Peptides against a protein of PDB entry 8YVU. Designs and how they scored, part 31

Target 1, 39 residues: chain A of PDB entry 8YVU
Amino acid sequence: PQLCYILDAILFLYGIVLTLLYCRLKIQVRKAAITSYEK
Target 2, 160 residues: chain B of PDB entry 8YVU
Amino acid sequence: TWLTVLKKEQEFLGVTQILTAMICLCFGTVVCSVLDISHIEGDIFSSFKAGYPFWGAIFFSISGMLSIISERRNATYLVRGSLGANTASSIAGGTGITILIINLKKSLAYIHIHSCQKFFETKCFMASFSTEIVVMMLFLTILGLGSAVSLTICGAGEEL

## One batch from the design tools (peptide; made by RFdiffusion4, then SolubleMPNN)

Design b1_p10_7_s4 (from b1_p10_7, 6 letters changed)
Fold by OpenDDE base, seed 3:
Structure b1_p10_7_s4 (fold): chain B 39 residues (1-39), chain C 160 residues (1-160), chain D 39 residues (1-39), chain A 10 residues (1-10)
Amino acid sequence: as target 1 above (39 residues)
Amino acid sequence: as target 2 above (160 residues)
Amino acid sequence: as target 1 above (39 residues)
Amino acid sequence: EYEQILQQLL
């Protein structure tokens, strides 16, 4: 049971970090698309 | 730029908030149907006794619905209404987290005091079950609060 | 204990989906950067 | 719009 809760904490942290990275990357893609459209 | 991103994801955040609210309501209904909380000794289900899954779900549902309607109609009066509802939902979420943390502490204390190594006893099983449900509800509440705060910031940015 | 494993399964699935989406988005950023460099 | 987002995500 303790291992399950530890795994939950790790997976939750991983999910948060990935969500932040995904948001940053999505912003970069949008900026690149805008720059490509202006050229 | 950050406000622009939040505006584009406003509908998604609203849907996430409604989904979180529905899941919380389902958990509340299941627990109330399976367990008579009034006959459970102690404050193992204090969050359920306080009715948090019900009123919290209502607040999050209303906030999410108002956010979606505000985005779709793009009317100034709806934006203000959504901002107010999201602010109220954010406060409700913060209160809910506090209640859930208190419940979690009580449940863990109960398990420790009664030396619940063997979960075959009804009281120990109920305390363990409560702990698991409270943790799940805490995660859902954090997600709901995150969506409500994001929507509040987005709405405030549109009024500025 | 069973509920903990259910949560683990959901979080694990979420992590896999986000990882796949992140990889796809990273490839898109790379393609956009290459296209911008060729212009 | 959702289909376009899904197509962009796919």
Scores: peptide ipSAE 0.331, ipTM 0.777, DockQ to the pose 0.195
Fold by OpenDDE base, seed 4:
Structure b1_p10_7_s4 (fold): chain B 39 residues (1-39), chain C 160 residues (1-160), chain D 39 residues (1-39), chain A 10 residues (1-10)
Amino acid sequence: as target 1 above (39 residues)
Amino acid sequence: as target 2 above (160 residues)
Amino acid sequence: as target 1 above (39 residues)
Amino acid sequence: EYEQILQQLL
């Protein structure tokens, strides 16, 4: 059971990091789309 | 620039790969230190008997290190080297996943055959422990494979 | 202990899905950048 | 690193 909780912590941290990266990338896509629309 | 973002992502992926490799190595070392796998009956630890935690960790570590170095130096020869290493690591990861799945199936089969309803039997405990470790290693291997594939795609994109 | 393994499976699936979405989004950003450069 | 993150966000 302790190993399972360690795995949960690692997976949770990974999920948070990926979510942050995804959000950043999504913002970049939106900015690129806006710049393309103004041209 | 997008290239800067990609470079940071490559470094992150490389670090993740190295970390995964280190964790796999640690698990392998701990299991080998605590359990004499050679004396354990059956194929419960088939992945360990195959040496996957060790050679897999080496491949992923090398791939991750090469990826980081390639990103930092931004030299064409390093990009090619990283691409090669990441490809090799991807193959190794795929092989590792296969071995781990086979081990998991054997461990589960062992639990079912011996009707391991009582956790306190030594054989059942070992099978359960093996299952837990194999699952953890499987997840780590999948993460490592994902990073290696991502780095391979990035490296291939830089060569084009 | 069973709940822990279920959580592991959910978090793992989440990680895979996020990774795929991130890859797709990254490809979209690249395509947008190429289109912007050709203009 | 924080400035680079900000520049990537901008």
Scores: peptide ipSAE 0.330, ipTM 0.802, DockQ to the pose 0.171; fails the geometry check
Fold by OpenDDE base, seed 2:
Structure b1_p10_7_s4 (fold): chain B 39 residues (1-39), chain C 160 residues (1-160), chain D 39 residues (1-39), chain A 10 residues (1-10)
Amino acid sequence: as target 1 above (39 residues)
Amino acid sequence: as target 2 above (160 residues)
Amino acid sequence: as target 1 above (39 residues)
Amino acid sequence: EYEQILQQLL
């Protein structure tokens, strides 16, 4: 049970980090698409 | 720029493999140190008895190290070596997953047979602990396999 | 304790899906960057 | 090296 909670914490943290990175990357894709459209 | 980004991905994947390997090794060592698996009756720790945490960790560590070295030196022989190591690590990971699934089934069956209602019973505690460790190892093995496969694909793409 | 394992499974699946999406998005950013450079 | 990796990720 304690190991399960530790794993949950790690996976939760990993999920948050990935979500933030995904959001940042999505913003970059949008910026790149806009720049490509203006040329 | 594209090659530098791919290199960064390879390094990250290599680091992930090494980290996964180290965690697997740590778990294996802890379990072997805390529990005398040789004296435990039953197949609850079959994956540990098979030595998977150790040989799997070695394979993933070698694969990760070779991937990092290959990326840094960019030598053709190292790329081939990394590809070979990653392929071997992928096979090892697949085998490890199979072993862990079998162990998980045995552990769950043990819990079911003994009708483990009381967590404080030593046998039930051991079976539950084994199940938890096996699940953790399974997740780590899947992560390691994913990294090894990704590195294999990247390495194969560089040779083509 | 059973809820913990269910949560682990959900978080793990979420992590895998996010990783795949992140990889796809990263490839898109690279393609956009290449297209911008040819231009 | 870790800071450089972090800066490149960020």
Scores: peptide ipSAE 0.359, ipTM 0.790, DockQ to the pose 0.132
Fold by OpenDDE base, seed 1:
Structure b1_p10_7_s4 (fold): chain B 39 residues (1-39), chain C 160 residues (1-160), chain D 39 residues (1-39), chain A 10 residues (1-10)
Amino acid sequence: as target 1 above (39 residues)
Amino acid sequence: as target 2 above (160 residues)
Amino acid sequence: as target 1 above (39 residues)
Amino acid sequence: EYEQILQQLL
């Protein structure tokens, strides 16, 4: 059971980090699309 | 395209907030119906005794509903209302996290002090069960807070 | 213990889905960057 | 909408 809670914490942190990275990547895609439209 | 994406993100965040609130409410009602928390000695269920699953769920539900309504009606007054509700929900979420952390510490301390090697002892079982529920509630509260903060940032960005 | 394992399963699934989405988005960004370089 | 999201994701 203790190992399960540790795994939960790691997976939760991983999920938050991935969500933030995904948001940043999505913003980069949008910036690239805007730059391609201005050219 | 950017506005449509933001709207989809707001609706998604609002739905996640409402879902989180509903799950919290369900857990609160189940725990209150199955366990007579008032008769449980100690502070193992301090978060439930404080009524957090109920008032927290109400705040998150109101915030999520206002966010969805604000997005659908696209009215400036609703955007401000949503921003206010999301701010209030963020404060409520932060308070809830604090209460849950305190409860978690008390539950873990109880398990440690009583050396709960025998899972079938009623007190150890209740403490373990409380710890599990509090951890789930903590994750849900963090998720709700994240959604409320995100909605607040989006709403503030629309007003600027 | 059972709730912890259920939460682990949900978080694990969420992490896998986000990782796949992130990888796809990263590939799209790379393709967009290559296309913008060729123009 | 779900298919469009899937197509954007694929």
Scores: peptide ipSAE 0.329, ipTM 0.785, DockQ to the pose 0.187

Design b1_p10_8_s1 (from b1_p10_8 with I1L T2K)
Fold by OpenDDE base, seed 5:
Parts: C-alpha cells; sequence; structure tokens
Structure b1_p10_8_s1 (fold): chain B 39 residues (1-39), chain C 160 residues (1-160), chain D 39 residues (1-39), chain A 10 residues (1-10)
C-alpha cells in the first residue's frame, strides 16, 4: 500500500514535468511554423 | 510569448477544470450516498462535511465553461468574466487544498492512534478509504488550481 | 489499495500518452529545423 | 472533447 502511494507521487511528478516540457516544445513548434510562413 | 501559448491552451485548461470538477463531484456524491458521514467518528471526512466536493466543483465548472466561451466568442466582457471566475476558482482551490490537507492529517492520525494493523476493522477501513479518497481529491484539486491560475494569468495578460 | 492502483493506472496512461505526444512533437521540431536549414 | 483536445494539441 505504501509503495502504491510512492508510485503515485512519482507518476504525478513525471506527469507535471512532461506537461511542462510538452508545452515548451509546442511553443517551439509553433514559433518554427510561424517563421517558416514568413519566409 | 508565454501569454500567447496560454491563450491557445485556454480551452484545454478549461476542459481540465471541468473534468476535475466532475470527477470530484462524482467522488463526493458516491461517498455521501454510500456512507453516513454524520455518524462516522474522528472527523475523517471533514472535507465532505464542509461540502468541498460540491461547491468546489461548481466553481471549477463555471470557471472552465466561462474560459471556453470567452475563447470562442472573443468578447471583452467574457474575458473579464472569465478572469473573475478563474480568480474565484483559484481562491476556492487554495481553500480546498487546505481543507483536504487538514482532513488527510486527521485521517492519518486516526489510523496511527487506533494502531490499524487489521485492515478488516470497520473503523480502520473507513479511515483508510477516507485517506485514499482525500489524496485523490487533493491531486485533482491541485490540477484544477494549476489550470485556474494559468487561466487567470492568461486573462490578466489579455487585459494589459 | 484499489483506489491507489486505479490512480496509478490513470497516471501511467497519462504519462504514456504525453510521452508519445512529446516524441511526435520532437520529431516535428526536428523536421522543421531541417527544412529551415535547406532553405 | 476529442476534437477540441486534438485541435488544441496540434
Amino acid sequence: as target 1 above (39 residues)
Amino acid sequence: as target 2 above (160 residues)
Amino acid sequence: as target 1 above (39 residues)
Amino acid sequence: LKLDLSEIDF
């Protein structure tokens, strides 16, 4: 039972980090797309 | 800019708030329907007694819906309304986290005091169940608060 | 215990989906970067 | 919801 809650915490942290990274990467993709349309 | 990104994700954040609210409402309804919280000793369901799953779900749902509508219609009055609703939801989320943490502490203390080695004891089972539900609601509330704060920042940036 | 495992399953699924989406975005960024260098 | 999520994700 305790191990399950520890796993929850790890997976939750992983999800938050991935969400932030995904958002940053999505911004980069959009910026790159805009730059390609301006050329 | 970060503001432009948040604006593009506004609908996603709104949907996340609504989903979080619905899940919390479902848990609240199930717990209140299955368990007589008023007869349970030890205040292990204090967050439910405070009605957080219900009023919190209302605030997050309204905030999420207003955010989605504001993005779709691009009207200034809707943007202000969304900002106000998201601010209110952020405050509600913060209060909810506090209530849930207090409930979690009480539930854990109850388990510790009664030396719940036997899971089959009804009181220990209820305390453990409360702990699990409160933890789940805490995670959901944190997600909702994060979405509400993000939407608030986005809305504030649009007014500047 | 069962609720903990349900939460683990949800978080795990979320992590997998985000990882796949992140990988797809990363590939798109790389393709966009290569296209910008060829112009 | 899937359509909206897909539109936001892309």
Scores: peptide ipSAE 0.413, ipTM 0.795, DockQ to the pose 0.111; fails the geometry check
Fold by OpenDDE base, seed 3:
Structure b1_p10_8_s1 (fold): chain B 39 residues (1-39), chain C 160 residues (1-160), chain D 39 residues (1-39), chain A 10 residues (1-10)
Amino acid sequence: as target 1 above (39 residues)
Amino acid sequence: as target 2 above (160 residues)
Amino acid sequence: as target 1 above (39 residues)
Amino acid sequence: LKLDLSEIDF
């Protein structure tokens, strides 16, 4: 049971980090698309 | 750029908030239906006694709905209303987290005091069950709070 | 204990989905960068 | 939600 809660914490943290990275990457894709459109 | 991203995800954040509220309400209803919380010793269900699953769900649900409506109708009065509702929901979420943490501490203390090595004892089982449910609600409340805060930032950015 | 495992399953699924989406987005960024360099 | 899913895929 204790291992389950530890796993929950790790997975939760992983989810948050991935969400932030995904948002950053999404912004980069949008910037790249805008730059390609202006060229 | 960050504000623009949040604005585009406003509807998604609103849906997430409503979903979180509904799940919390379901947990509250199930626990209250199965257990007589008033007769349980040790305040291991203090968050339920405080009615958090109910009033918290209402606040988050209203906030989420207003956010979705505001995005769809794009009316100034709805934007302001959504901002107010999301701010209120953020405060409610913060209060909810505090209540849940207190409940969690009480449940853990109960387990420690009664030396709950045997899971099959009714009191120990209830305390363990409470701990699990409270942890789940805590995660859901954090998700809801994150959505409400994000929506608040979006609304504030639109007013500037 | 059973509820903890259910939460783990949900968080695990969420993590997998986000990882796949992140990988797809990363590939898109790379493709956009290559296209911008060739122009 | 459907539009968001389509935007995620492309």
Scores: peptide ipSAE 0.335, ipTM 0.783, DockQ to the pose 0.121
Fold by OpenDDE base, seed 4:
Structure b1_p10_8_s1 (fold): chain B 39 residues (1-39), chain C 160 residues (1-160), chain D 39 residues (1-39), chain A 10 residues (1-10)
Amino acid sequence: as target 1 above (39 residues)
Amino acid sequence: as target 2 above (160 residues)
Amino acid sequence: as target 1 above (39 residues)
Amino acid sequence: LKLDLSEIDF
């Protein structure tokens, strides 16, 4: 049971980190698109 | 700025809220359909008895939908509506976390009192089941609260 | 114990989906950068 | 933005 909870915590943290990274990448895509449109 | 980042991710945060709400609703429905929580001894399912998976899901779903609509339709009234809904969802999420923590403590206490060495006993199994479901619901609620707070900050920044 | 494994499965699937989305977004960033460089 | 949501839904 304890191992299950540890795995849950690790997977949850992984999900949060990936979500943050995804948001950062999405912002980069938008910035690149704006720069491309202005040129 | 952080505000600009949050505005760009408003739809994503709204979707996250809706998804969290739907998962919570599904788990609530499954637990209530499979288990007669009213006849289970103890308060190991207190969060379910309080109806949190249902009313919490409603708040998060409404706030998520309003956030998505507000982003698609850049109207002042929608922004204000989204801000209000996200604020309400943030409060609901905080309350939900409190309820879930209390439920978790009760479930763990139940396991300790009954000295559950083997999970083959129905009472020990139910307490363990409750603990696992409550932990999952807690993670989902934290995720939803984070989204709601982020959307609230974004909406507040737009009103300034 | 069985429910813990169900939660692990859900979180694992979520992690896989996020990883795929992250990879797709990373490819989009690269494509946007290339398009911006050509203009 | 719509494309991003569509990609998430699919």
Scores: peptide ipSAE 0.412, ipTM 0.806, DockQ to the pose 0.061; fails the geometry check
Fold by OpenDDE base, seed 1:
Structure b1_p10_8_s1 (fold): chain B 39 residues (1-39), chain C 160 residues (1-160), chain D 39 residues (1-39), chain A 10 residues (1-10)
Amino acid sequence: as target 1 above (39 residues)
Amino acid sequence: as target 2 above (160 residues)
Amino acid sequence: as target 1 above (39 residues)
Amino acid sequence: LKLDLSEIDF
């Protein structure tokens, strides 16, 4: 049971980090699209 | 385009593969050092008896190292070597997954048969421990296989 | 203990899906950057 | 991870 909880913590942290990175990339894509549309 | 992205992340994939291998080696070493697997009843540690943590880790480590070296030196012979190693690692990973799934089934079956409601029994504790370790190794092996397959695709794309 | 393993499976799947999506977004950002550079 | 972190910082 302790190993399972450790794995959960690692996977949870990984998921949070990836979610934040994904959100940042999505914002960058949107900004790039807006800039291309204004040209 | 996908090939280009994979090429840029080749070093990262190689590092992931090596890390996965090292963790598998650590688990193998710990289990072999703490437990006398030969005296444990049943096949709850069948993956360890098969030596997967050791030979699998060797394949993954070599593949990962070759991938990193190939990316850094950009030599044709290293690229081919990396492709071969990653292909071998992909096969090893698939075999490893199969072994681990079989081990997991045996461990779960053992728990079910013995109705391990009281974890205080040594046999039930070992079976539960085996299940946890095998699940962790299965996740690691899937990650390693994913990296090896990705590297294989990258290497194949460079040869074409 | 069973809940922990179920959570592990869900988090693992989530991590894989996010990784794939992240790779796709990263490719899109790169394509957008190339297109902006060619203009 | 470091490469990804560097891209995040900029």
Scores: peptide ipSAE 0.333, ipTM 0.787, DockQ to the pose 0.088

Design b1_p10_8_s2 (from b1_p10_8, 3 letters changed)
Fold by OpenDDE base, seed 2:
Structure b1_p10_8_s2 (fold): chain B 39 residues (1-39), chain C 160 residues (1-160), chain D 39 residues (1-39), chain A 10 residues (1-10)
Amino acid sequence: as target 1 above (39 residues)
Amino acid sequence: as target 2 above (160 residues)
Amino acid sequence: as target 1 above (39 residues)
Amino acid sequence: LKLDLSEITF
């Protein structure tokens, strides 16, 4: 049971980090698209 | 384009393989040091008896190291060696998943047969512990297999 | 304990899906950068 | 590893 909770914590942290990175990349794609449209 | 992306991620995939291998090796050594698997009733540690944490860790470590070295030196012989090692690691990963699934089924069956309602019973505790470790090993093996397959596809694309 | 295993499965699946989406988004960022450089 | 993490972050 304790190992299961540790795994949950690791997977949860991994999910949060990936979500933040995904959001950053999505913002970068939007900025790149806007810059391409203005040129 | 996909092959180019995989080539750029080759070092990352290699590091992932090495990390997976090290974690598997750590689990194997801890379980073998703390528990006398030979005296445990049933086949709840069948994956450990088969030595998967050890030989699997060796294969994944070698494939990861060869992938990193191949990317850095860009030598044809290293690329072929990395492809061979990643192919071997992919086969090892598939075999490992099969062994772990069998172990998981045996552990769950043991819990069901012995009606493990009391957590503090030694047999039930060992079966539950085995189940948790096997699930963790299964997740790590799936990650390792994914990285090995990706590296194999990347290496095959470089030879074409 | 049973709830912990279910949570592990959900978090693991979420991690896989996010990894695939992250890879796709990274490819899109690279394509957008190349298109911006050629203009 | 640090360089790869920096390339992913930036």
Scores: peptide ipSAE 0.350, ipTM 0.782, DockQ to the pose 0.088
Fold by OpenDDE base, seed 3:
Structure b1_p10_8_s2 (fold): chain B 39 residues (1-39), chain C 160 residues (1-160), chain D 39 residues (1-39), chain A 10 residues (1-10)
Amino acid sequence: as target 1 above (39 residues)
Amino acid sequence: as target 2 above (160 residues)
Amino acid sequence: as target 1 above (39 residues)
Amino acid sequence: LKLDLSEITF
């Protein structure tokens, strides 16, 4: 059971990091699209 | 497009393979050093008895190293070697998953048969411990297989 | 213990899905950057 | 990791 909780913690952290990175990339895509539209 | 992405992440995938292999090897070493798996009743450690943590780790490590070297040197012979190694590692990973699933089924069956309500019984504890370790190794093996397959696709794309 | 394994499975699946989405988004960012450079 | 950090910045 303890090992399972450790794995949960690692996977949870991984999920959070990926979510943050995804959000940042999504913002970048939106900014790039806006800039492309203004040109 | 996907091939281009995989090529750019080839080093990362290779590192992932090596890391996965090392973790599996560590688990195997710890289990074998702490427990005499040969004297444990039942097949709750069948994956360890089969030596998967060891030979699987070797295959993944070699595959990962070859992938990294191939990317850095960009030589045709290294690319082909990496492709072969990654293909072998993919097969090994698939076999490993099968072995681990069988082990998991046996461990769960053992827990069910012995009605392991008392966690502190030695046999039940060992079966539960085996189940946890096997699940962790299964996740690691899936990650390793994913990286190996990705590298195989990347290598195959470069040969075309 | 059973809840822990279920959580592991959910988090693992979430990680895979996010990884795929991240890769797709990364490709979109690159395409947008190339298009912006050509303008 | 360095590439990831650079991609985060740009």
Scores: peptide ipSAE 0.323, ipTM 0.782, DockQ to the pose 0.152
Fold by OpenDDE base, seed 4:
Structure b1_p10_8_s2 (fold): chain B 39 residues (1-39), chain C 160 residues (1-160), chain D 39 residues (1-39), chain A 10 residues (1-10)
Amino acid sequence: as target 1 above (39 residues)
Amino acid sequence: as target 2 above (160 residues)
Amino acid sequence: as target 1 above (39 residues)
Amino acid sequence: LKLDLSEITF
């Protein structure tokens, strides 16, 4: 049972990090699209 | 386009394979050092008895290293070598998943049959511990298989 | 204890889905960069 | 475009 909770913590942390990276990447895509539209 | 993206991520996929292999090796070493698997009743550690954490880790480690080297040197012979290693790792990963699922079923069945109300009983504790480790190993093996398959597709695309 | 394993499965699935979405988004960023370079 | 792992600056 304790190992299960440790795994949950690791997977949860991984999910948060990936979500943040995904959000940053999505913002970059949007900025690139706006810059290409203004040219 | 998908092939081009996978090629650009070959190093990342290779690192993921090596990391997965190292974690699997660590689990195998810890379990083998703490527990006498041969003296444990039942097949709750069947995957460890089969030596999967060790040979699987070797295959994934070699595949990951070859993938990284292939990407850095961009040599045709290294690409073929990486493709072969990744194919072997994909087969090993698939076999590993099967072994781990069988182990998980046996461990769960053991817990149910013995009506493990007291987890502090040595046999019940070992079965529960095995279940937890096997689940972790299963997740790692799925990640390793995903990386190996991705690298195999990349390597096959470079030969065409 | 059963809830912990269910949570692990959900978090693992979430991690896989996020990884795939991240890869797709990264591909889109690269395609946008190539298109902007050819112009 | 070699994704330099070095650009994974935290």
Scores: peptide ipSAE 0.334, ipTM 0.784, DockQ to the pose 0.061; fails the geometry check
Fold by OpenDDE base, seed 1:
Structure b1_p10_8_s2 (fold): chain B 39 residues (1-39), chain C 160 residues (1-160), chain D 39 residues (1-39), chain A 10 residues (1-10)
Amino acid sequence: as target 1 above (39 residues)
Amino acid sequence: as target 2 above (160 residues)
Amino acid sequence: as target 1 above (39 residues)
Amino acid sequence: LKLDLSEITF
C-alpha cells in the first residue's frame, strides 16, 4: 500500500505539471492566432 | 510533422528511457538483495527470475544513450546505431510487458486463492509486495516502450 | 489498497492522454510560428 | 523539463 501511494503522488504531480504546461501552451496558441488575424 | 516533433524531442525520449531503465534496475537490485527469490514459493517473482529488470535495463540504457549521442553529434553511423538499439529496446519492452503481465496474474491469483485477509503472513506479504512492484515496473516498462517506439519511428524516418 | 491501484490506473491514463495532447499542441504552435514567419 | 522550463520563462 505504501508503494502505490508513492506512485499516486508522482503521477498526480506529473498530471498537474502537464495540465499547467498544456494551459500555458494553449494560451500561446491563442495569442499567436490573434496576432496573425490582426495582420 | 510528427516526425519533426519526435526528432526535436529525441533527447528527452532518450533521457526517459535511461531513467526508466535505472529505476527498473534499482528495483531489481533491491529485490535480489533483500529476498532470496530462489527459495520463494510460487511464481510471484517470475519477472525477476527471468532477469527482466537487468537485461531490460541494459537495452533501454543503451538505446537511450545512443539516442542522445546521435542527436548531439548528428553522425550517420550513430543514427543507424540508435535505430538498431531502439528497435531492440522496443522488442525487449514488448517482451517485458508480457512477462510482467504474466507475473501480475500469478501474483493476483495467489492472493485470491489464499484469501490473504491477514497481511501478517509472510507469503501474503510477499505476494502483495510482488504485486505492487510488478505494477510499478509495468508502468515504467510502458513508458520505456513508448519512448523506444517513438525513437524508432523517428530514426526510421531519418533513414528514409 | 484497491482504491490506490485504481487511482494509479486513472492517473496513468490521464498522463498518457495529456502527453499526447501536449505533443499535438506543441506541433500546432510550431506550425503557427512557421506560418507567421513566412508572412 | 529544461526545454519546457525555458518555454515557460519566455
Scores: peptide ipSAE 0.350, ipTM 0.787, DockQ to the pose 0.089

